Peptides against a protein of PDB entry 5Z08. Designs and how they scored, part 84

Target 1, 168 residues: chain A of PDB entry 5Z08
Amino acid sequence: RQKDEWAKKTSSLMKQLDWFIGEHLGAMLAAEELGGPVVGELMEIDPDDLSAGFNAHGKLKKATSQPDLDRRQRRIDDIWGPQDEQGQAHKRKRGADEALAASAEMRDLIEQLMNKLVEAGGDNSATYVEIPRESAAARFLVRSKVAMFHPNDARRLRLVDFGRDLDD
Target 2, 222 residues: chain B of PDB entry 5Z08
Amino acid sequence: GLPRLIDAIEEASKIPAKRRQTPIKPTIEKLTTHLYTHGASPDSLLRLADLLTLRNHLDQASLAAITRNLYPSSTVSDEVVLRFIGALGHGQLKPTLALQALFLRWLVMVYHLLENPGVLGQVYGVLFDLLDTAAIRPQLCHLLALVTRRKHVRPFRIQAILTLSRQTGGDPNLTGLLRVFKNYYPEIIVGDATKGRASAFKHPDPQWRQHLDEIQQRRSEA

## One batch from the design tools (peptide; made by RFdiffusion4, then SolubleMPNN)

Design b2_p13_6_s2 (from b2_p13_6, 5 letters changed)
Fold by OpenDDE base, seed 5:
Structure b2_p13_6_s2 (fold): chain B 168 residues (1-168), chain C 222 residues (1-222), chain A 13 residues (1-13)
Amino acid sequence: as target 1 above (168 residues)
Amino acid sequence: as target 2 above (222 residues)
Amino acid sequence: MLLEEIAELRRKL
């Protein structure tokens, strides 16, 4: 009975989390990845605002054709390209694509973190996910106190297990 | 009249205080008294803006006294506004940060007299980039709160404010500016940054406003 | 709300 209620509650919360990631968090994470506001600091970023893009200091980047910018940074410059009707439609589509990509990255990261927590069977050392980069998603989870980095390795991220701190 | 007082101060401003034949302080006092009584015409405002913003040999107390009495008798032109905006920031040729704070305060107090309020919107980025400068931040946030429109509320600016808010321990002026941003985009998650004390951006000097209104009324009756 | 929900999810995990 308690396990089934817990499973239902977890499933409901996962659905709410998935909805929130898709509807709100993805756009905010995309904005942070684009050098925009850190998630939790900016709520709804209009995909149209994501399409404007940010510089390395989180400032609006002027469309300069520099070829070697990171794939997400190039997406910013194309979002700030010439304001013809076709350019605006391409910008909106690209902002939406960045929000979707950020949503997918966040979902995948949460899934990996949850899976590692379950697989670890109570070994805290086994709960770490190796992250390829410090993503907006990873930073958000850490700022939210949902995840923590390994003290000696910023490439290792784990869920903060609040349940274990009750048993110790 | 006011033009002759400005002429005398302009000439004195070219000369170091120790090399002046006559003390400038009595002329500054006459100028500030005239400004308090009659205000400054658009032409006089431009000349005074140059005296206040360009590097010269006037002392900081004199510059501050002129700024505190800089009542427009009419409108404030884009050119006057741009002189004050151009004087903001760091550099050896820039006015002191204390004087820059007085300029920003002045722009807040005369905002309703701008010939084109949109000019501040055009230089919004310049103003916004100075938010890290603690000495001018209170007045800068107040000015930005007046100037901000939906087009200025961009993800990077929201983040910059929030990052700066964290770095400053939740500066009430930044919290106030974030609330202005949230009025355009209610969906902005400001977290605990907006739960804190925010500046209400009240008029900096109600007595100065009242005296300005009296100067403006006398012009409409003339 | 979501951070609270995530924090609540994490309290339940």
Scores: peptide ipSAE 0.007, ipTM 0.268, DockQ to the pose 0.108; fails the geometry check
Fold by OpenDDE base, seed 3:
Structure b2_p13_6_s2 (fold): chain B 168 residues (1-168), chain C 222 residues (1-222), chain A 13 residues (1-13)
Amino acid sequence: as target 1 above (168 residues)
Amino acid sequence: as target 2 above (222 residues)
Amino acid sequence: MLLEEIAELRRKL
């Protein structure tokens, strides 16, 4: 029963996280990978201020009234790409593809981290995932304190187990 | 209630222990018990911050006991945060470094209850310049690891951490903070300074966190 | 929002 409730809660949480990754986080992670603003500076920024995008100096532009998600991606693309109409369409497509790739990378990383946590059965040494690169996704999880690097190996990442520190 | 306990302690804090007509310890125990049970309102929290940060005649054990039980019942105002930040560093009028370490630990534990987390970002320089103070460095690095944003990761600060890390023989807290900096700028060449053991900046007191969550929940239900 | 959601995610993990 508790395991099933945990599994259901985890599944619901994963769905919410999946939605959040797809709708919001993926684009921000892609922007970070492209040399844009770091995900998490945006956390002190009103979602409406986020929709205003950043100028070439990384400063928030003044909030315009309608924060459509499509406008956020457009403004990231407007900062980094060629000024031509064809360049804007290619930029939008590339930005969407990079947001999808970043979303997929974040999902996969979270899944691996969760799987290792479950498989480890209590052994904190076995909870580490080997990461091929220091991605925006990995950095975000660490900045968020959801994950932590191995103290001696930055290629090894694990979830911060907040639950077990209650049982010790 | 809590305000009356604070009134009594404020009055007692003006008088040297040897000249008090009544021992303050029973009143401190009542205060800490009340704080543990109910937490502190924003107004009470500000008054307690003044008692903790301003020079008075309270003993260090009493100040530490109040700090360890300083559960906010709601949010933490910018004014309260600034009292604790203003109390940091060296000076005859400042609290002891041991008490400052408790304040920094408290700020870490209540970070999620700040009315404006950005206030710590505004005083980032003040916090960063205290990294050379060994007695508060662990808690200070932890707080900075929460507060650091890209705007704070400047070349001079990177170099300052690298220099201090070399001088300290690779303090794990500095290595941890440098890893946070590298999360904002992966291209930061940290050399051997990041190859060492780094602090994970785990929550400093899980039981305190749980008890805080219980106090916070009771207020949302009232 | 995002930090709160992640903090909430952390509390739920």
Scores: peptide ipSAE 0.008, ipTM 0.254, DockQ to the pose 0.138; fails the geometry check
Fold by OpenDDE base, seed 1:
Structure b2_p13_6_s2 (fold): chain B 168 residues (1-168), chain C 222 residues (1-222), chain A 13 residues (1-13)
Amino acid sequence: as target 1 above (168 residues)
Amino acid sequence: as target 2 above (222 residues)
Amino acid sequence: MLLEEIAELRRKL
């Protein structure tokens, strides 16, 4: 009974987390990866805002009606992407694709962290996931005090064991 | 001679300091004095690169002292370069980040003596992916500024520098590297990231350069 | 909220 209630609650929380990642966090993480604000400074980022880009301070560039200033702030993608008329639709699609990619990266990272915690059987040394890079996802989890880096290796990330702090 | 000093240090490096019969410091001092006076031959340079990059029982001060006196008497082989590049980044078997910064500084100072400067261009991705490591970033940006060619300036790398520059509050070394990229593609819009202070990537140690030139000249006369 | 949910998820693991 208690294990089944626990499994149901865990499943419910995982669904809520998956929803939050898909609906909100993915776009914010994509914004951070694209050099936007740090996740938590901007609560709502529209994928269209990802297409507008961020200023040097990580603030959304207001679509200023002045075409000449916007031309000087063309994204790297506008410089290196195909210049054809499909460019605006491709920009919006790219913003959505970046949000989806960031969502997938966060989901995968959480899954790996949780799997390692279960596999470790209480051995804290075995709970570390090797991360290929310090992603916005990894940084978010650390800032959120949900995960921590290994003190001697920033490529190793683990979930913070909140249970052990209760037994000490 | 230098080979016998290296032999003694190699053997001592296998043994923890507390278990050595004799202190290694006098032998390190003899080595560094010899290196300062005569430089290292290609063969000696390779052996010293292994001592510096492979995990052993030498203390950090000794490793740093050897690195600071690592004057090539001639050219620097691809193999030596690859030893130092392989030692970069995070890992339990890798040298300390402080020592890695000295290796990168050394590569900058001996860049003109590389047998094949193209070898660094082949490992450009490995170097570039380490830019997030703050402890080595200054020297890494300087090395990348020397190594960068048009083929290395790609959209994803431009974006990565811009992102990292924002995250670091406009690190002058990243701004300097971005200016190097802009030399190949003037159309790169860097926004306010280039308005900040940029590193000029000046030679890290003019005295070391002068002494290197003296060692190199003595070999050309012999 | 989400951090609390993740922390709660972890208390449940």
Scores: peptide ipSAE 0.008, ipTM 0.273, DockQ to the pose 0.083; fails the geometry check
Fold by OpenDDE base, seed 4:
Structure b2_p13_6_s2 (fold): chain B 168 residues (1-168), chain C 222 residues (1-222), chain A 13 residues (1-13)
Amino acid sequence: as target 1 above (168 residues)
Amino acid sequence: as target 2 above (222 residues)
Amino acid sequence: MLLEEIAELRRKL
């Protein structure tokens, strides 16, 4: 009985989380990956508000930033830069594609973190997922106090065990 | 006068210390005393900026002493500002990071005397990209806090500060700069990065400021 | 809300 209620509640929460990732968090994470505002507790970034905010007049001269920063800046400028007519549809599509990609990355990361926690059987050393990069998804989970990095290896991420803080 | 002292130091700067016929230290002391008493005119300030920023045979103690006494008697031109900005970063031809930190501190202390404060806004990207350099970060964050306008607060820069803040264990100067960014965009979620200690970016040297004000006042009365 | 949900999810894992 308690296991079944727990399984139902977990399933319900996972569905709500999946919905939240798809509807809200994915766009915000995509904005952060593109160098946008950091995703936090209350920022409802409407994907459409991502399109409206940064008006065209700030032609920051191309500082020869690293190619990846230039790509991110171009992506920000693609999201927030002047909407030429042909650019709007491509920008909306690209913004949607980045939001979908960010949603998928967050889902996959959560799944890996949960699977490792279950597999570890109480061994904290076995609960770490190796992350290929520090994504907006990984950062969000850490800021949210949902995950933590390994103290000696920032490529390893695990779920915070909230159960232990109740027993001490 | 000041021009003759600068001439003597410029000539000495071309020659290695071991090959100089006369010690330069007494001339540096005369220069720093003159600067402390009267300040530097715009023309003298430009010449001194070249001595400080260009590779020469002057010792680091002499360069630091000149920088600490570099009181403008008037305004600071864009050209002088750009000489100091051009001297920032890594490279064999660039001044030491310790001297670069003194230049940034100087720019903070004379910011109100710039002929065009907007010049620093034009080189904002160059300054911002140096935030990873720990040795100059405190003064660089302070300068950026003065220079930052709404147009500079971009998503990629917010993320860059947050990333660097985490990598540095929450450097209070980065936290202070992030608070300045938040003043332009209150919706910026800085999370725990701003809950930490932040620099207030107080004037680096109140005595230096007071002495600068005395030099500037004497000019307004003349 | 999401953090609470994830925290609840973790309490349940």
Scores: peptide ipSAE 0.007, ipTM 0.269, DockQ to the pose 0.114; fails the geometry check

Design b2_p13_6_s3 (from b2_p13_6, 7 letters changed)
Fold by OpenDDE base, seed 3:
Structure b2_p13_6_s3 (fold): chain B 168 residues (1-168), chain C 222 residues (1-222), chain A 13 residues (1-13)
Amino acid sequence: as target 1 above (168 residues)
Amino acid sequence: as target 2 above (222 residues)
Amino acid sequence: MLLEEISELLRKL
């Protein structure tokens, strides 16, 4: 009974998190990756505002990790390119594609972090996930105090174990 | 074409203004008009970076005019970036601080066109050590805000920004940079130094950006 | 608010 209630609650929370990642967080992370505001400094970036918002209000383009030259040039052409209807439609589509990619990266990162925490069986040294790049997703989790980087290796990320602080 | 204009300016740059047989200003105007219309290729951009960063007999107004019209038609190489970074700081052979501020502003505006943005991360220390230079600090903080990664956020640099922020009475650009640092280490106690207005590091020139985009689009259509 | 809510959601997972 309690396991089933916990499983239902966990499933509901995962669905809410998945919805939140898909509807809101993905676009904000994509904005941060494109050099937009950091998630938490701007609470509401409409995906439509991602395509439109960096042109008018001039917030800091934060440097992503080394994206392939082709991806960056394309992203900038999408942010700053001509406001023709076709360009806006292509910008919206590409903004949506980047939001989807950021959402997928966040989901995958959370899944890897959770899996490593479960697999480690209490060994904190085994809870680290190797991240290929310092993404907006990884930075968001650290800002949220949900994850921590390894002190000596910025490519290693782990969940903060809030459960252990309750048993001590 | 652009190469011939650069050749003429390179030759004129070797000669003091008082000893030139022909005024350079008309050639500079032709160059800046060409750059505004077509942008600079990678090869031309490197040659222009040398003209801007190396000591020569060109006047400051001409150097500033070239820098304001330095639209890349393509990508920006590591070599071009390193020319501008190498021109920063104090010294008899360095460009003026006013021109250095224009270079940093340019690097911010073309950051997205860099072949390897990681090159700026490799010279992060050089950039960071110039934060005490008030004349270039606004543009330097903006560039550092773009370049900063977790590996750069070290205790000594946090302390340096906090100290400099106190000394400057809370420079909004330093507060903005410290917020970038806090994004990697939320536990950074920013104290009273960040109660002030932080710079949002807006694009320095929206019109310049729009014109750059028009030049870059012509390349994508070719 | 959103970061706190997300942090709380992620802590409850």
Scores: peptide ipSAE 0.022, ipTM 0.246, DockQ to the pose 0.092
Fold by OpenDDE base, seed 4:
Structure b2_p13_6_s3 (fold): chain B 168 residues (1-168), chain C 222 residues (1-222), chain A 13 residues (1-13)
Amino acid sequence: as target 1 above (168 residues)
Amino acid sequence: as target 2 above (222 residues)
Amino acid sequence: MLLEEISELLRKL
């Protein structure tokens, strides 16, 4: 019963996370990789606020019900894009491709981190994933206090085990 | 007058200190006293910029003393600015990084006297690419804070500053420059690594400014 | 909120 409830809750959370990565976080991570704002200092930007995107004054628009990844990417491109129509179209496409790539990288990184945590069986030394680069995804997880770098090797990343900090 | 002092220093600069017949220090002291009292004309500024930026046999203390007393009596030409910008960076023929920091500080202090402030905007990339050089970064960030316009605030430069800020543990000068960028694009978020103290880019020498203003006022009355 | 929500989501995993 408790395992099934936990499995259902975990599955629901993973679906929400996957949705959030695809609809919001991927575009923001792509923007960071492209030299946009750092993801997460928008501490006050709800997923809904992120869907609304930033007006020409950097203020949040009213939250639209469905975060249109394309609208957000267009907005980043409208702010940072070349002024020529061809350059805007190429930037829109590139930005969409970068958002998809960033989403895939974040999903893969989370999956690897979770798999290593499960495989380690409580050995903290075995929970580290080797990362090829310090990506926006990796930095985001660290800023979120969800992951930590190895103290002696910045190429190794692990999930923070929040379960232990409650019992000590 | 000032031209004759510059002539004597130019000739002495061609000769190693050990081979000079006369000590140059008294002539440098006369030059710096003259500059402090009257400032330098545009023509004299160009000649002094060459002495300061080109490899010669003048000692670092003399070059620093000239730079600290380099008061313009008038405007500063694009040519003078470009001589100082060309002297920046790494290389065996370039001035020391300590002297380059003094040049950047000078450009900050005389920015309002430039004939064409836009000239610095044209070399913005050259200046920006030197931000990794720790010895000149404080003055370089201050100069970039004055020069930056909306056209210079590009995604790759935002990322470059953010990356460098992380690598430096949040250098206050880089945080200050990011705040200038944020004035043009309010949506730029200065990462947690940059939540630290930002430089306010205050005038680096208020006494030097006051003395410059006195020299400039004498020109407007003449 | 976003980081907190994500951190909470990931803490609940």
Scores: peptide ipSAE 0.023, ipTM 0.274, DockQ to the pose 0.087; fails the geometry check
Fold by OpenDDE base, seed 1:
Structure b2_p13_6_s3 (fold): chain B 168 residues (1-168), chain C 222 residues (1-222), chain A 13 residues (1-13)
Amino acid sequence: as target 1 above (168 residues)
Amino acid sequence: as target 2 above (222 residues)
Amino acid sequence: MLLEEISELLRKL
């Protein structure tokens, strides 16, 4: 009974987390990877906002701000992106693709972290996932105090075991 | 001569310090004195690069002392450069980050003596991907400031520097590197976070430079 | 708020 209730609660939480990753967090993580704000500074980022680009402060460029900054940014976009209507569609598509990629990376990372926690059978040394890079996803989990890096190796990430800190 | 000193150190490097019959420190001091006086030939540089970059039983103080006295008497080959680049980053077989910072500083100081400066441009990606490593970032940014050409300034690298600059609270070395990027693309918006102090990437050791010039001049007269 | 909610959700996992 308690195990079944725990499994149902865990499944419900995983569905909520998956929804949150897909609807909100993926775009925010993609924005951070694309040099947008750090996740938590901006609550909602539209994939279209990713295509508009970020200022050097990680803030969305509002169309109404200083015309000279907007002209310079347009020049960057003109140099690095296609200028035509197809180019704008390609930029929007790229922003959406990056949000999807960030969502997939976050889901995979959480899955790996959870699997390692289960496989470790209580051995804290075996709970570490090797990460290829310090991604926005990894940083988010650390900032949220859900995960922690190995003290001597920033390529190793584990879930914070909130249960053990109560038994010690 | 220098080759015999290197031979003795190479043999000693294979043996743990506690198992050596003779202390290596006097031989290291003779080596560093010789390097300071005469510099290292291309062949000696390669052998010393292997001693510095490959895992052995030499202590960190000895490795640092050799690196600080690693004056080229001639040019620096691509092979020597690649030994030092290959030693960068995280790994159990790699030198300490403190020693890696000395290698990067050395590459900055001998950049004008490279047989092919283009070799660093070929490994630009490897160098750039290490910018997150705080312990080597100052010297790495300085080296990248020398190496960067228009072909290396890409949107993803501009963005990576901007992101890392925010995450580090505006590291002056990253701001300095971003200014180098702006020389190729003036339109790069470096926001108020980069109004901060930028590194000017001055020569790390003017005395070392002067002594290098003296060693180089003696060879041109011989 | 959202980070705290996410942290709380992830702590309950």
Scores: peptide ipSAE 0.023, ipTM 0.287, DockQ to the pose 0.069
Fold by OpenDDE base, seed 2:
Structure b2_p13_6_s3 (fold): chain B 168 residues (1-168), chain C 222 residues (1-222), chain A 13 residues (1-13)
Amino acid sequence: as target 1 above (168 residues)
Amino acid sequence: as target 2 above (222 residues)
Amino acid sequence: MLLEEISELLRKL
């Protein structure tokens, strides 16, 4: 009974988290990954303001697409490049694609972190997830004090176990 | 004169120290004394840049001594700048990171004498991509602070500095560079990374500056 | 607010 209530509560919270990631957090994390504002320092980043790009009134001259720019760099230049009218639709689509990618990365990271916590059976050394890169998602969880890096290895991330602090 | 001293050092640089018939140290001392007194012409600067940046048999102490006395008597050409930039980074054929830091420091100190300061803006990406190299980061951030223009402040570079700042525990040089970026785009939300201690990017060596000014003044009077 | 809300959601997990 208590396990079933916990499982239902966890499932409900995961659905709320999934909604929040999809509707709000994904776009903000994508903006952070693209060199935009850090999530949690600004209250209301309107997703539309993210799609609009920082209207720095400075005429961003057409940076000639150097072919060897990393795909992310091209995407950033396309997101922050001069808003020509036809570029807005492609910009919005790319912004949406990056938001979806960031949402997926956050969901996957949370799932891995939770799975490792359950699998570890109380062994704190086994609760670490190896992250391939420092992502906006990983940084967000650390800033939120939900996760922490391994003190000696920034490639290892774990959930902060709040459950133990309630039983002690 | 200076050209003959450079000739002797160039020839000695081709030979391992153990196989040299004559010690090079006295010739290096004569060179550094001459440079301190008269500075280096553009032609001499190019030759010295090659000696400093290309793999040869000169010892690190001699290379460092030449770099510390590398006073331009005139302007600094794009070719000289590009030799030093080309010498940056990791590789068996590249100078030591300690010597690279001296080159970056030199570029900071002679920035106002560059024939075309825009040349550094053209290689901005090369410089920026080396920020992860801790040994050269202080001087590199200082140089980037001088070189940065609005066109260089891009979202990916903002994010790269933010990420690297977190990874380094808030390196004050990165914080300083990020403040320079914020001057071009005040809307850059840098959060706590700008609230931390930042480098002011003060002149690295005021005595060296004063001596450079004295050498430059003698040229204007001639 | 959002960070706190997420932190609360994740703390309840």
Scores: peptide ipSAE 0.023, ipTM 0.281, DockQ to the pose 0.061

